# Peptides against a protein of PDB entry 6D0Y: the designs that were tried, part 30

Target 1, 225 residues: chain A of PDB entry 6D0Y
Amino acid sequence: ETEDHLESLICKVGEKSACSLESNLEGLAGVLEADLPNYKSKILRLLCTVARLLPEKLTIYTTLVGLLNARNYNFGGEFVEAMIRQLKESLKANNYNEAVYLVRFLSDLVNCHVIAAPSMVAMFENFVSVTQEEDVPQVRRDWYVYAFLSSLPWVGKELYEKKDAEMDRIFANTESYLKRRQKTHVPMLQVWTADKPHPQEEYLDCLWAQIQKLKKDRWQERHIL

## One batch from the design tools (peptide; aimed at target 1 K12 C19)

Design b2_p18_5_s3 (made by RFdiffusion4, then SolubleMPNN; from b2_p18_5, 8 letters changed)
Fold by OpenDDE base, seed 1:
Structure b2_p18_5_s3 (fold): chain B 225 residues (1-225), chain A 18 residues (1-18)
Amino acid sequence: as target 1 above (225 residues)
Amino acid sequence: SLEELKKKLLEEFEKKLE
């Protein structure tokens, strides 16, 4: 009954309506906050589900969680804990596509003041530190670098504003790894600007170049990466 | 926009710490 109604409200947020998206999100946050005493577990599960299954609505749901966290700080913490558990489960199951989406989701939660910037920096430090571990397959090391770099469009600006020294160290370690890693036959991507096309590059090298350009442009995203 | 809304959340928190 009511649980089904909550599911409908959460899943349909962002659809066209007479009200603005911002107003709808604030309203939904209020409804969910009011129902937490009776349906906290269900709401938590629903939010975790849409966070991982609807990546096209990432910014909508991070904003919703941010609004809800502002109303109920304890719930925000529980949600993050649930998301971290889900991330670990995805990694254990070798579901790297889901895992990277979760990392991006967590990254954008920093912008919603659900996750502190230092905590996200620590997570990325842990990711990049995998590149220094022995007896780890390169494909796994590459993924952690990919997860880090591919999340920076969402959170790079915030992290550099608050933790520039730490981020520079992470970048230095990343660059060092990219220089020494073995290049394999992987999909080739092309980095280009409107005026100056670049040759095709290995996918991580390409992503690195794109992120460096984004950083140079003060994290103002001009093109879809 | 959503970006503006997110920014306001951070700004409001920072103001509380002042």
Scores: peptide ipSAE 0.292, ipTM 0.843, DockQ to the pose 0.029
OpenDDE base, seeds 2, 3, 4, 5: peptide ipSAE 0.131, 0.183, 0.214, 0.254; ipTM 0.737, 0.746, 0.795, 0.833

Design b2_p18_5_s4 (made by RFdiffusion4, then SolubleMPNN; from b2_p18_5, 7 letters changed)
Fold by OpenDDE base, seed 1:
Structure b2_p18_5_s4 (fold): chain B 225 residues (1-225), chain A 18 residues (1-18)
Amino acid sequence: as target 1 above (225 residues)
Amino acid sequence: SLEELKEKLLKEFEEELK
């Protein structure tokens, strides 16, 4: 009954209303915080579900969690723990599309002061360290690099402002790996280069170039990556 | 905007630790 109402409120946030989105989020955070004593488990599950299943509302729900975390720090921690567990489960299930999205979601939580910058840096260090593992398929190494690079549009600015030295080291390791990895050239990439005297660019190399450009532009996005 | 709201959250925390 009340749980169904909470579900409705959480799922419908961001829809057009008479109030601003910011006001709606602050109001919802207050409602959820007030109901935690009675419905913490349900609220936690609902937030994890919408965070995972509604990627189009990523920034809405990261902001909501940020506001809720500011009201109840313990709950914010429990939410992050739940999301980390979900990430691990996704990886175990080889659901890499969900996994990479969860990394992006966690990345944006840094901007909401739910996850500390050093913790996110440590996660990315762990990801890039996979490139140094022995007897590991390149596809696995490539994915962790992809997960790192593809998350930087959401958190690169914050991490470089607070942990520039550590980020530079991660970048150096990433660049080193990209130079020595075996390149995969597919016909689709060749089609684009056929119309222009430009060398074929592999997908990770392309992403790397885009991220370097983004970094050069001080993490101000001008185009959709 | 949402971005401004996020920045406010971080700023408030930093000011609290100052």
Scores: peptide ipSAE 0.260, ipTM 0.814, DockQ to the pose 0.029
OpenDDE base, seeds 2, 3, 4, 5: peptide ipSAE 0.232, 0.251, 0.218, 0.225; ipTM 0.806, 0.814, 0.799, 0.804

Design b2_p18_6 (made by RFdiffusion4)
Pose (drawn by RFdiffusion4):
Structure b2_p18_6 (pose): chain A 225 residues (1-225), chain P 18 residues (1-18)
Amino acid sequence: as target 1 above (225 residues)
Amino acid sequence: SEAEELREKMEEFLEEVE
């Protein structure tokens, strides 16, 4: 009964309401502490559900997990382990679109001080390391590069300031791979073949240009909540 | 006390949203 009270309470946080978003998260994190001794097992799988199925509300739930971790270290560990467990499950089942949501979630948890930045940089340079794998489809290399680049809008500023020597090695490996990709197939996927008024760009070249601009902008982006 | 107040606030939050 109270479990249902916990689920609908987690899913609806951040919706339109009289209280501010921050006031709602601080209040919700408080009640999840009180119910945590009895319902630790259930609260855990619910947060795992929203991290997998609600990527649009991503930053809301990483902050919530961040608050619970600052107050309860063992819960933060159990959750991160569950995320690693689910990331493996998703990659094994060929659910890559679901996996990028989990990688984005783990990355943003660095901003919440739940995950150390070096651990995240080590995972990313293993992602880009897939560009070196031989006898594998380009789409495989593309996805692991995509998971890295598409996470940077959230975690980009933090990972660079803390560790820029290894991040530049990653960017160098990434730029080298992007230049040697074959783009012969792009015309079959363009809605318009014309370059005017708007070019229809291959998705990785587009994301690369977007990340490099954000880099030149000192990693300042003004949209992400 | 503080926990009861927060619980009541979260019940009001659910009623407002629904």

Design b2_p18_6_s1 (made by RFdiffusion4, then SolubleMPNN; from b2_p18_6, 7 letters changed)
Fold by OpenDDE base, seed 1:
Structure b2_p18_6_s1 (fold): chain B 225 residues (1-225), chain A 18 residues (1-18)
Amino acid sequence: as target 1 above (225 residues)
Amino acid sequence: SEVEELRRKADELLEEID
């Protein structure tokens, strides 16, 4: 494979094909593995790029990385490191939209056996711990809670299965914060459709209610909006 | 191993995130 061809393959994966998506992903993972000796840096950069810029293909690329990680565990580690660096850079640049997406991406990597559940729990613990920081804007506290809650549709089930006690603590801390924070009127954050609509509330309260419902429903997501 | 070191580093980065 050539470098340009690799770019095309990576960017177009998941598009219409005579073969199944799973077959295509497995095939691509094999191709990428074979080309790592010659194009590791390029492949790493490409995967990071598409992971960031093509959110509509989140599960496709997390799955691809999962397959590649199974073939080359070393590369999987390097990819995670690169994504974490990107997350930190996004936060530093106040690009919170990209940052929250990256958290979701990393969350789904837990399901793909690329990131260990305890590591993700630790990250979320750090996020929610921001609510305890003094002399910081509430918007900072709110964002980390938002990043945590909005990522749970992708990983909540796995984390509760593996670390239920730790997750309960995080939830308790989150609930406590939400009760004591100042509230503003902003558009609702709605990711799912539910059988019973939630009342119109402040966006974090609304999201909290949605997550509580999801948790109650054993993390069975109804519909992603 | 090298792989284990990379995983450990990645885990540390996750735990030490801002």
Scores: peptide ipSAE 0.024, ipTM 0.594, DockQ to the pose 0.021
OpenDDE base, seeds 2, 3, 4, 5: peptide ipSAE 0.025, 0.018, 0.021, 0.024; ipTM 0.601, 0.487, 0.566, 0.588; seed 2 fails the geometry check

Design b2_p18_6_s2 (made by RFdiffusion4, then SolubleMPNN; from b2_p18_6, 10 letters changed)
Fold by OpenDDE base, seed 3:
Structure b2_p18_6_s2 (fold): chain B 225 residues (1-225), chain A 18 residues (1-18)
Amino acid sequence: as target 1 above (225 residues)
Amino acid sequence: DEVEKLRKEADKLLEEIE
């Protein structure tokens, strides 16, 4: 395959096809594997780019990387390293929107067996540990908690299955922080129904409640068709 | 053992995230 063709294949994966998405991903993984000897760097760069720039295809590319990792474990490792470097750079550049997305992406890579659950737990431990830092803006503490909580829909099940004790500790620390953090004074726009008012909660509190419910539901998200 | 080395490095990087 030519470099241009590889780029096209990678960018267009997940588009409508006569074949299933799973089949297409498997096929693409095979093609990419075969071309790694000649185009490893290019493929790596392309995957990193689309992973970052096409968030709508998050699960497609995490799955693709998972398939590639299964075929070439070395490449999978290099990809993870690249993404982690990008995360660090995003944090350094105060690009927190990209950073949180990358955390979610990495989280889903755990499901794809690219990243080990213990490693992700360790990362989240580091995130939540920021809440214990003294003399730092609360916004910093809040962001790392947000990054952690907002990623759990993608990886909470896997992490609790493998590291339940550690996750419980992280949750306890998170809960403790949320209880003691200062909440902004915002007029509450309560949603009132005929019979039951729904109080508006602060964002992190709301997210926490959602995650608690998700946990209670064994990390199964409910979808309404 | 190169593959395992890289995997360990990746794990290390994840643990170092602040």
Scores: peptide ipSAE 0.032, ipTM 0.659, DockQ to the pose 0.021
OpenDDE base, seeds 1, 2, 4, 5: peptide ipSAE 0.039, 0.032, 0.031, 0.026; ipTM 0.703, 0.660, 0.658, 0.640; seeds 1, 2 fail the geometry check

Design b2_p18_6_s3 (made by RFdiffusion4, then SolubleMPNN; from b2_p18_6, 7 letters changed)
Fold by OpenDDE base, seed 4:
Structure b2_p18_6_s3 (fold): chain B 225 residues (1-225), chain A 18 residues (1-18)
Amino acid sequence: as target 1 above (225 residues)
Amino acid sequence: SEVEELRKKADELLKEIE
């Protein structure tokens, strides 16, 4: 395979095909594995790119990475490292939109057995710990809370199953922060479809309420679009 | 939802390789 062909294959996976998605993913994982000796860096960059730029295909690519990780564990580790590095770079560049996609992607990688649940918990602990820093702007603190909460639909169930005590602590700290932070009036964040109309609410408070509901529903996403 | 369906498929696929 050539680099250009690899790019095409990676970017187009999940699109309409005569074969099943599962078959295509398995096939692509095999192709990528075979090409790692020659195109590892390119494949890493491509996968990171699609993770950032194609959020609609998040579960497709996390699954692909999961399959690839099963074939080549070392590459899986390198991919995670690359993603974390990219996350750090995004944060340094104040590219919060890109960063949140990366966090969500990493979150779903837990489900794909690429990232261990304790590692993700540790990451979220680090995120929420930012809320305790006085030298950090609230907008940044808010983002870390947002990144944490908005990622839970992808990984909350797994994390609570394995690290319930730690997650409860994170939730407590999050709740405490949300109560004491300065709030502004913003349209309601409708992450989940609601059967009942809700008044406009501060977006983090709204998200918090939705996550609390999701948690109460044992992380079953019954009201997602 | 589309995302949920993809996740379901992903879960099934991942179970095959466990």
Scores: peptide ipSAE 0.036, ipTM 0.579, DockQ to the pose 0.036
OpenDDE base, seeds 1, 2, 3, 5: peptide ipSAE 0.035, 0.027, 0.036, 0.029; ipTM 0.548, 0.544, 0.592, 0.551

Design b2_p18_6_s4 (made by RFdiffusion4, then SolubleMPNN; from b2_p18_6, 8 letters changed)
Fold by OpenDDE base, seed 5:
Structure b2_p18_6_s4 (fold): chain B 225 residues (1-225), chain A 18 residues (1-18)
Amino acid sequence: as target 1 above (225 residues)
Amino acid sequence: SEVERLRKLADEYLKEVE
């Protein structure tokens, strides 16, 4: 395949076709694997780009990377390293929206067997530990908590299955922080699927409540997604 | 769901190549 053709294939995967999405992903994985010896750098760059710029295809591209990584190639590791670099760059540039999306993307890579569950737990431990740093602005502390909590719909089930004790500790620390932080109330549109109505809450408090419900529901995404 | 199907695909593929 030519470089231009590879770009087209990667960008268009998941779009309408005569074949199933599963078949298309398997096919594309095969094509990309075959071309890695010649176009590894290009493919890596393309996948990083679409991972960042096409959030509507998050699970498509995480799955694709998972399929590639499963073929006994270290490509998954290189991809993760590239994504981590991008995450750091986004944080440095105060691009919190991109950064949080990258964390979600990385979280879903755990489900695709690209990132080990313990590694993701360690990342979240690091995130929550920021809440204990005195010289860090609260806006940054809040972001790390948000990044952690908002990623749990993608990876919470897997992490609790593998590292329940560690996750409980992270949850306890998170809860403690949420109780003591300075709250800034902002109007929100909240959609709840619960038997009991919820009062107006601050954004992180609302998210915390949703995640607690999700956890209680054994991570079945009935109310959030 | 689509997400679940894709995850299953990845799981199955991993088992096949291991």
Scores: peptide ipSAE 0.121, ipTM 0.726, DockQ to the pose 0.037
OpenDDE base, seeds 1, 2, 3, 4: peptide ipSAE 0.100, 0.121, 0.104, 0.100; ipTM 0.698, 0.718, 0.710, 0.699; seeds 1, 4 fail the geometry check

Design b2_p18_7 (made by RFdiffusion4)
Pose (drawn by RFdiffusion4):
Parts: sequence; structure tokens; C-alpha cells
Structure b2_p18_7 (pose): chain A 225 residues (1-225), chain P 18 residues (1-18)
Amino acid sequence: as target 1 above (225 residues)
Amino acid sequence: SLEEKEETFLEEFEEEEE
């Protein structure tokens, strides 16, 4: 009964309401503490559900997990382990679109001080390391590069300031791979073949240009909540 | 306070269920 009260309470946080988003998260994180001794098992899998299925509300739930972790270290560990467990499950089942949501979630938890930045950089340079794997499809290398680049809009500023020597090695490996990719197939996937008024760019070249501009902008982006 | 925020949040949530 109260479980249903916990689920609908987690899913609806951040919707339209009289209270501010921050006031709602601080209040919700408080009630999840009180119910945590009895319902730790349930609260855990619900937060795992939203981290998988609600990437649009991503930053809302990473903050919520961040608050619970600052107050309860063992819960933060159990959750991160569950995320690692689910990231493996998703990659094994060939659910890569679902996996990028989990990688984005783990990355943004660095901003919430739930995950140390060095651990995240180590995971990313293993992602880009897939560009070195031989006898594998380009689409495999593309996805692991995509998971890295698409997470940077959230965690980019933090990972660079803390560790820029290893991040530049990652960017160097990334730029080297992007230049040697074959783009012969792009015309079959373009809605317009014309370059005017708007070019239809290959998705990784587009994301690369977007990330490099954000880098030149000192990692300041003005949209992500 | 935190308790005031919890109470307000729970009241708003119960009103939404009604």
C-alpha cells in the first residue's frame, strides 16, 4: 500500500506544482529516508526503474539519489552497484539505446558527488578504447564513442577540471577515430541531399562539433536543468 | 524546515489523488 504511495511519489516529482522543484526534492528525499529502514529493497528498484525508463527527467533523479547518498553512504553504494549490474544486463541484451541512458545517469551522478570523477574517466577511456578493437563493426565503435560524447553535456565540466591530462588523451583518441570513419552511406539516410539551407549531418560529426564548441565555451551550457 | 517541507509535499500529493 505505502509502496504504491512511494512509487507514484517518485514518478511525479518535478511535475507542475505549487512548491519549487528544489523544495520538492528536499522534501521527497526526507520521506525516503524515513521509509528507508523498512523499504530499502523497494525504494532501490524504483530508483533503478526511473534511471532506466525516464531519461528526460534525468537530472531530477540524479539529484534525488545524490541527496540520499550524502545522508546514507551504504544506499549510494547499493544503487551504483545496481546500475553497473543493469548496464551489463542492457549491453548483453543488445539494448544500447537503454544503455546510453544508464551511462548518462552514472555520469551525471558525478555532479551529485555520488561517483568519483576518476572512476568515470577510467570507464570512458575504456569506451573509446573500443575504437582500437579490430574485426568489429563500425557501428560498435560508433556507439561507444556516442555514449561518451553524449554524456559530456552533463558531466563535461567536472571531468575536465578534475582530470584534463587523461581527458585530452580520450579526446585525441576520439578525434583520430572520427577522421578515419567512412561516410559513404550518409546520402541514403539524408532527408535532403542539398546542403542549403540546412545540411543534414551525420550524427557523430554533429555531436563532435557540438562538444568541441562547448569545450571552447569553457564547458558552459545554459539549458540543462 | 525539512519537516515542514515534507508535510506540505505530502499534502499536495494527497490533493492530487483526490

Design b2_p18_7_s1 (made by RFdiffusion4, then SolubleMPNN; from b2_p18_7, 9 letters changed)
Fold by OpenDDE base, seed 2:
Structure b2_p18_7_s1 (fold): chain B 225 residues (1-225), chain A 18 residues (1-18)
Amino acid sequence: as target 1 above (225 residues)
Amino acid sequence: SLEELAEKLLAEFEKSLA
């Protein structure tokens, strides 16, 4: 495989094909694995790029990384490291939209057996702990809560299955913060398609309600490929 | 393991938030 060909394969995965998506992903994982000795750096960069720039293919690329990780743990580790570095850089650059997406991406990597559930729980604990910071803008506290809550559709089920007690503590802390924070009118945020429309309210309160419902429904939602 | 590496990396990230 050439670098250009690899780019094409990575960018186009999940598009119309005569084969199933799963088959294509498995095939691509095999191709990428075989080419790692020659194109590791390029492949790493490509995967990081598409992971960041193609949010509509989040589950495709997390699955791909999961498959590749199963084949090559070293590369998987390097990928995770790169994504975490990118998250840090996004935060430093105040690119909060990218940052929150990266958190979601990392969250779904838990489902793909790339990131351990306890590690993700620890990250979320740290996020929610920001609500306890003193002399900081509320927007900072709100963002980390938002990042946490908005990522739960992708990982809540897994985390509660493995770390229910810890998750309950995080939820309790989140709820406590939401009750005491200043609230403003903002558009509702839909994380998933719901049959019943939700009224517009403060975005974190709305999101909290949605997550509570999702939790009540045992994290059952539409399958995302 | 990758899990251990991820944990370490996440720990480093957590430090950056403090």
Scores: peptide ipSAE 0.041, ipTM 0.727, DockQ to the pose 0.018
OpenDDE base, seeds 1, 3, 4, 5: peptide ipSAE 0.033, 0.032, 0.040, 0.040; ipTM 0.655, 0.652, 0.726, 0.726

Design b2_p18_7_s2 (made by RFdiffusion4, then SolubleMPNN; from b2_p18_7, 8 letters changed)
Fold by OpenDDE base, seed 4:
Structure b2_p18_7_s2 (fold): chain B 225 residues (1-225), chain A 18 residues (1-18)
Amino acid sequence: as target 1 above (225 residues)
Amino acid sequence: SLEELAEKLLKEFEEQLS
């Protein structure tokens, strides 16, 4: 496949087709695998781009990456590294909405067996550890907690099934921080303003409450956060 | 590892917002 054609294939996957989505993804994974020797960098960039720009296709592209990772080239690791780089770029650009979405994307990659559950737990441990940092802006602390909590709908079940003790510790630390932090409304934490059930509440506290309920319900979603 | 990447990210974030 040519690079231009690869772009078309990647961008259009998941669209209406006579075949099932699963079949199309398997087919595309095969095509991409065959082209990795020649177009690995391009494919990585394309997948990273569509992951960022097409949030409606999150599960499509996480699945695709999972399929590729299951084949060869240690592609998953390289993709994750690329996504982390993009996450850093988003943060540098103060694009915190994109940044948190990228964390969600990475979280769903755990379900696709691209990222190991322990690794994601470690990442979240590091995120929440920011709350213990001294002499840093609260916005930094809040964002990492937000990134953690807002990603749990995608990965909380898996992480608790495999690392319940560690997750409980993270939750305890999160709860402790939320209780002692100064309440404020930060725009970067208002991603779900349109569907926020309790707009009168501080957003992070509201999210925490929702996640607690989700956890109580064994991560079986009753509504989209 | 993802943990190492996270640590690097955290460090970068600190440099940006500190």
Scores: peptide ipSAE 0.038, ipTM 0.691, DockQ to the pose 0.015
OpenDDE base, seeds 1, 2, 3, 5: peptide ipSAE 0.033, 0.037, 0.037, 0.037; ipTM 0.677, 0.679, 0.680, 0.682

Design b2_p18_7_s3 (made by RFdiffusion4, then SolubleMPNN; from b2_p18_7, 8 letters changed)
Fold by OpenDDE base, seed 4:
Structure b2_p18_7_s3 (fold): chain B 225 residues (1-225), chain A 18 residues (1-18)
Amino acid sequence: as target 1 above (225 residues)
Amino acid sequence: SMEELAEKLLAEFEEELK
C-alpha cells in the first residue's frame, strides 16, 4: 500500500460497508501490519492524528490499535509512546482540546487491552492531584478534572472493577475540589441522558452529576459522544 | 510485555506531571 492509500484506508474505516465493522478492522489491521516495515512512522502519525481529529471514531481506532497491538507488540508500544509524547506536548502547549481526546483515547485503550487498568488509574490519580497544586490557574485544575471525568464513559467500568478503592479516592478528591472551585453557569451537557433536563450549571458540575449518574447506573450508557 | 511498557510510559508521564 502507498502512504496515500494507507491514509485513505485509516481515515475511512468505519464507514458503511458490505462487511461488518469488526471484519473491516481486522482486515485493516492486517494491511497495516504488513505495511509497518515500510510505513511505520506514517501509520503511527496517522493513527495519532485520527485519534485527535476524529473523536467520533474513537472506539473504532482504539479497537484498531488493539488489533494491531495483538499482531505487533512493538508497534503497540511505539504507538502508546507516541500518544503519551503527544499528550505531553499538547499539555505543555496548553492545547487542552487536543489533549482531552488523547486522554479519552488512552482511556479506551484500556478496554482494548493496550494499556493496563492500574496504569490508567495512576494517571487519573495524578490528574486529580493537580487540583492540589498551589498558585496555578484554575483552568489547569479544571482541565485535568475534566479530562478525568470526560474519559470515564470509556473506562470507568473497567477501572472500578479493577481498582474500586482507588477510584473512590479519586472521586472523593474530585468532589472536594468541585465544591471549593470558582464556578460559572453554562448550558447543560446532557452527555448520556437526553431525556432528563438539568438546570443551568457550571460545566464541570454538570459533568460531575452526569458521571455520578453513570456510576450509579453501573457505567451503562446509551451512547458515547 | 506491552502492558509493562505502557505502565512505564504512563509512570514517566505521571512523574512529569508531579
Scores: peptide ipSAE 0.039, ipTM 0.672, DockQ to the pose 0.018
OpenDDE base, seeds 1, 2, 3, 5: peptide ipSAE 0.028, 0.037, 0.010, 0.037; ipTM 0.637, 0.671, 0.554, 0.667

Design b2_p18_7_s4 (made by RFdiffusion4, then SolubleMPNN; from b2_p18_7, 9 letters changed)
Fold by OpenDDE base, seed 5:
Structure b2_p18_7_s4 (fold): chain B 225 residues (1-225), chain A 18 residues (1-18)
Amino acid sequence: as target 1 above (225 residues)
Amino acid sequence: SMEELAKKLLEEFEKEKK
């Protein structure tokens, strides 16, 4: 395969085809594996790029990475390393939207057997621990809580199945923080929820309520996403 | 293992956040 062809294959995966998506992903994983000796750096860059820039294909690319990781664990590790590095860079650049998305992407990699559940739990424990730090702006505390909560639709089921006690502690700490934090009253940070007694709520409180419902529904999504 | 590597990477990230 040429570099241009690889780019086309990676960018277009998941689009309409005569074959099933699963079959196409397995096929592409095989092609990429075969080309790693010659195009590892290019393939790595391409996968990182589409992972960051095509959020509509999140599950497609996490699945692809999972399949590729099963074939080549070293490459899977390099990919995760690259994504973690990108997350750090996004945070340094104050690109919090990209950073949150990257956390979600990493979360779904747990389902694809690329990242171990205990590792993700540890990451979330560290996120929530920021809420207890002194001399840290509330906006920063809020962001880490948001990053945690907004990722649970992708990985909450898996984490509770394997680390229920640890997750319960994280939830308790999160709830405690949300109760004691000062709420902002900026309109853009408020949402309307028709299914609640108070339709106008602060964004994090609304998200917390949604996640609590999702948890009670055994992590079966209904109308959240 | 890759899982161990992933754990290490996440731990390093945690250190930088503090």
Scores: peptide ipSAE 0.029, ipTM 0.625, DockQ to the pose 0.018
OpenDDE base, seeds 1, 2, 3, 4: peptide ipSAE 0.016, 0.030, 0.028, 0.023; ipTM 0.531, 0.631, 0.624, 0.596; seeds 2, 4 fail the geometry check

Design b2_p18_8 (made by RFdiffusion4)
Pose (drawn by RFdiffusion4):
Structure b2_p18_8 (pose): chain A 225 residues (1-225), chain P 18 residues (1-18)
Amino acid sequence: as target 1 above (225 residues)
Amino acid sequence: AAEEREEAVEALEELAEE
């Protein structure tokens, strides 16, 4: 019964309400502490559900997990382990669109001080390392590069300041791969073949240009909540 | 601060009852 109270309470945080978003998260994180001794097992899988199925509300739930971790270290560990467990499950089941949501989530948890930045950089340079794998489809290399680049809008500023020597090695490996990709197929996927008024760009070249601009902008982006 | 948190929890509970 109170479990249902916990589920609908987690799913609806951040919706329209009289209280501010921050006041709601601080309050919700407080009640999840109180119920945690009895319902640790349930609270855990619910947070795993929203990290998998609600990527639009991503930053809301990483902050919530961040608050619980600052107050309860063992819960933060159990959750991260569950995320690593689910990331493997998703990649094994060929659910790559679902996996990028989990990688984005792990990345943003660095901003919440739940995951150390070096651990995240080590995972990313293993992602880009897939560009070196031989006898594999380009789409495989593309996805692992995408998972890295698409997470940077959230975690980009933090990972670079803390570790820029290894991040530049990753960017160098990434730029080298992007230049040697074959784009012969793009015309079949363009809604318009014309370059005017708006070019229809291949998705990775587009994301690359977006990330490099954000880099030149000192990693300042003014949209992500 | 505790009163603000209780108010926010009550508002969330009302929302969850919908």

Design b2_p18_8_s1 (made by RFdiffusion4, then SolubleMPNN; from b2_p18_8, 9 letters changed)
Fold by OpenDDE base, seed 4:
Structure b2_p18_8_s1 (fold): chain B 225 residues (1-225), chain A 18 residues (1-18)
Amino acid sequence: as target 1 above (225 residues)
Amino acid sequence: KEEEKQKAIKELEELAKE
């Protein structure tokens, strides 16, 4: 494939076709693998770009990377390195929305056997350990908890299957933090939503409740939220 | 390459410590 065509293929993967998504991804992985000797850098950049810019295709591209990683482990490593670098850069630039998305993306790479589950657990252990840091803004603590919880829909099942004890500890620490942290005061919203069956909650508490429900449901999403 | 990946993974694991 030509370089220009590669861009089209990578960008359009997952779109409606006569073939299954899985078959299309496998086919594309083969094409990309064959072109790595000539277009590795381009392919790497393209994948990083679409991974970041097309969040609606998160699982498509993580799966694709998983397939590529299986074919070319070194390339998979380079991709992971690139994404981690992007995550670090986003944090340094205070682009926390991008950062949390990248954490989710990396989390889903665990399901695709690109990143080891124990490593992700270790990362999340360290995320939640931020809640124990002294003399830091609560926003820092909250963000890492948010990044952790927000990623669990993509990786919670895998992590609990492999590291249930560690995950339980992380959850306990998270719960402890959420109970003791300063919460946003929303008295007006509480009054206005008093008649609603589902009153407005603080965002982390709400997310926590959702994750608890997800965990209870054995990490099977039953509701499209 | 493998070592580089592992280094990156280690950095990821310790991201919050930076």
Scores: peptide ipSAE 0.600, ipTM 0.938, DockQ to the pose 0.019
OpenDDE base, seeds 1, 2, 3, 5: peptide ipSAE 0.597, 0.594, 0.595, 0.591; ipTM 0.937, 0.937, 0.936, 0.936

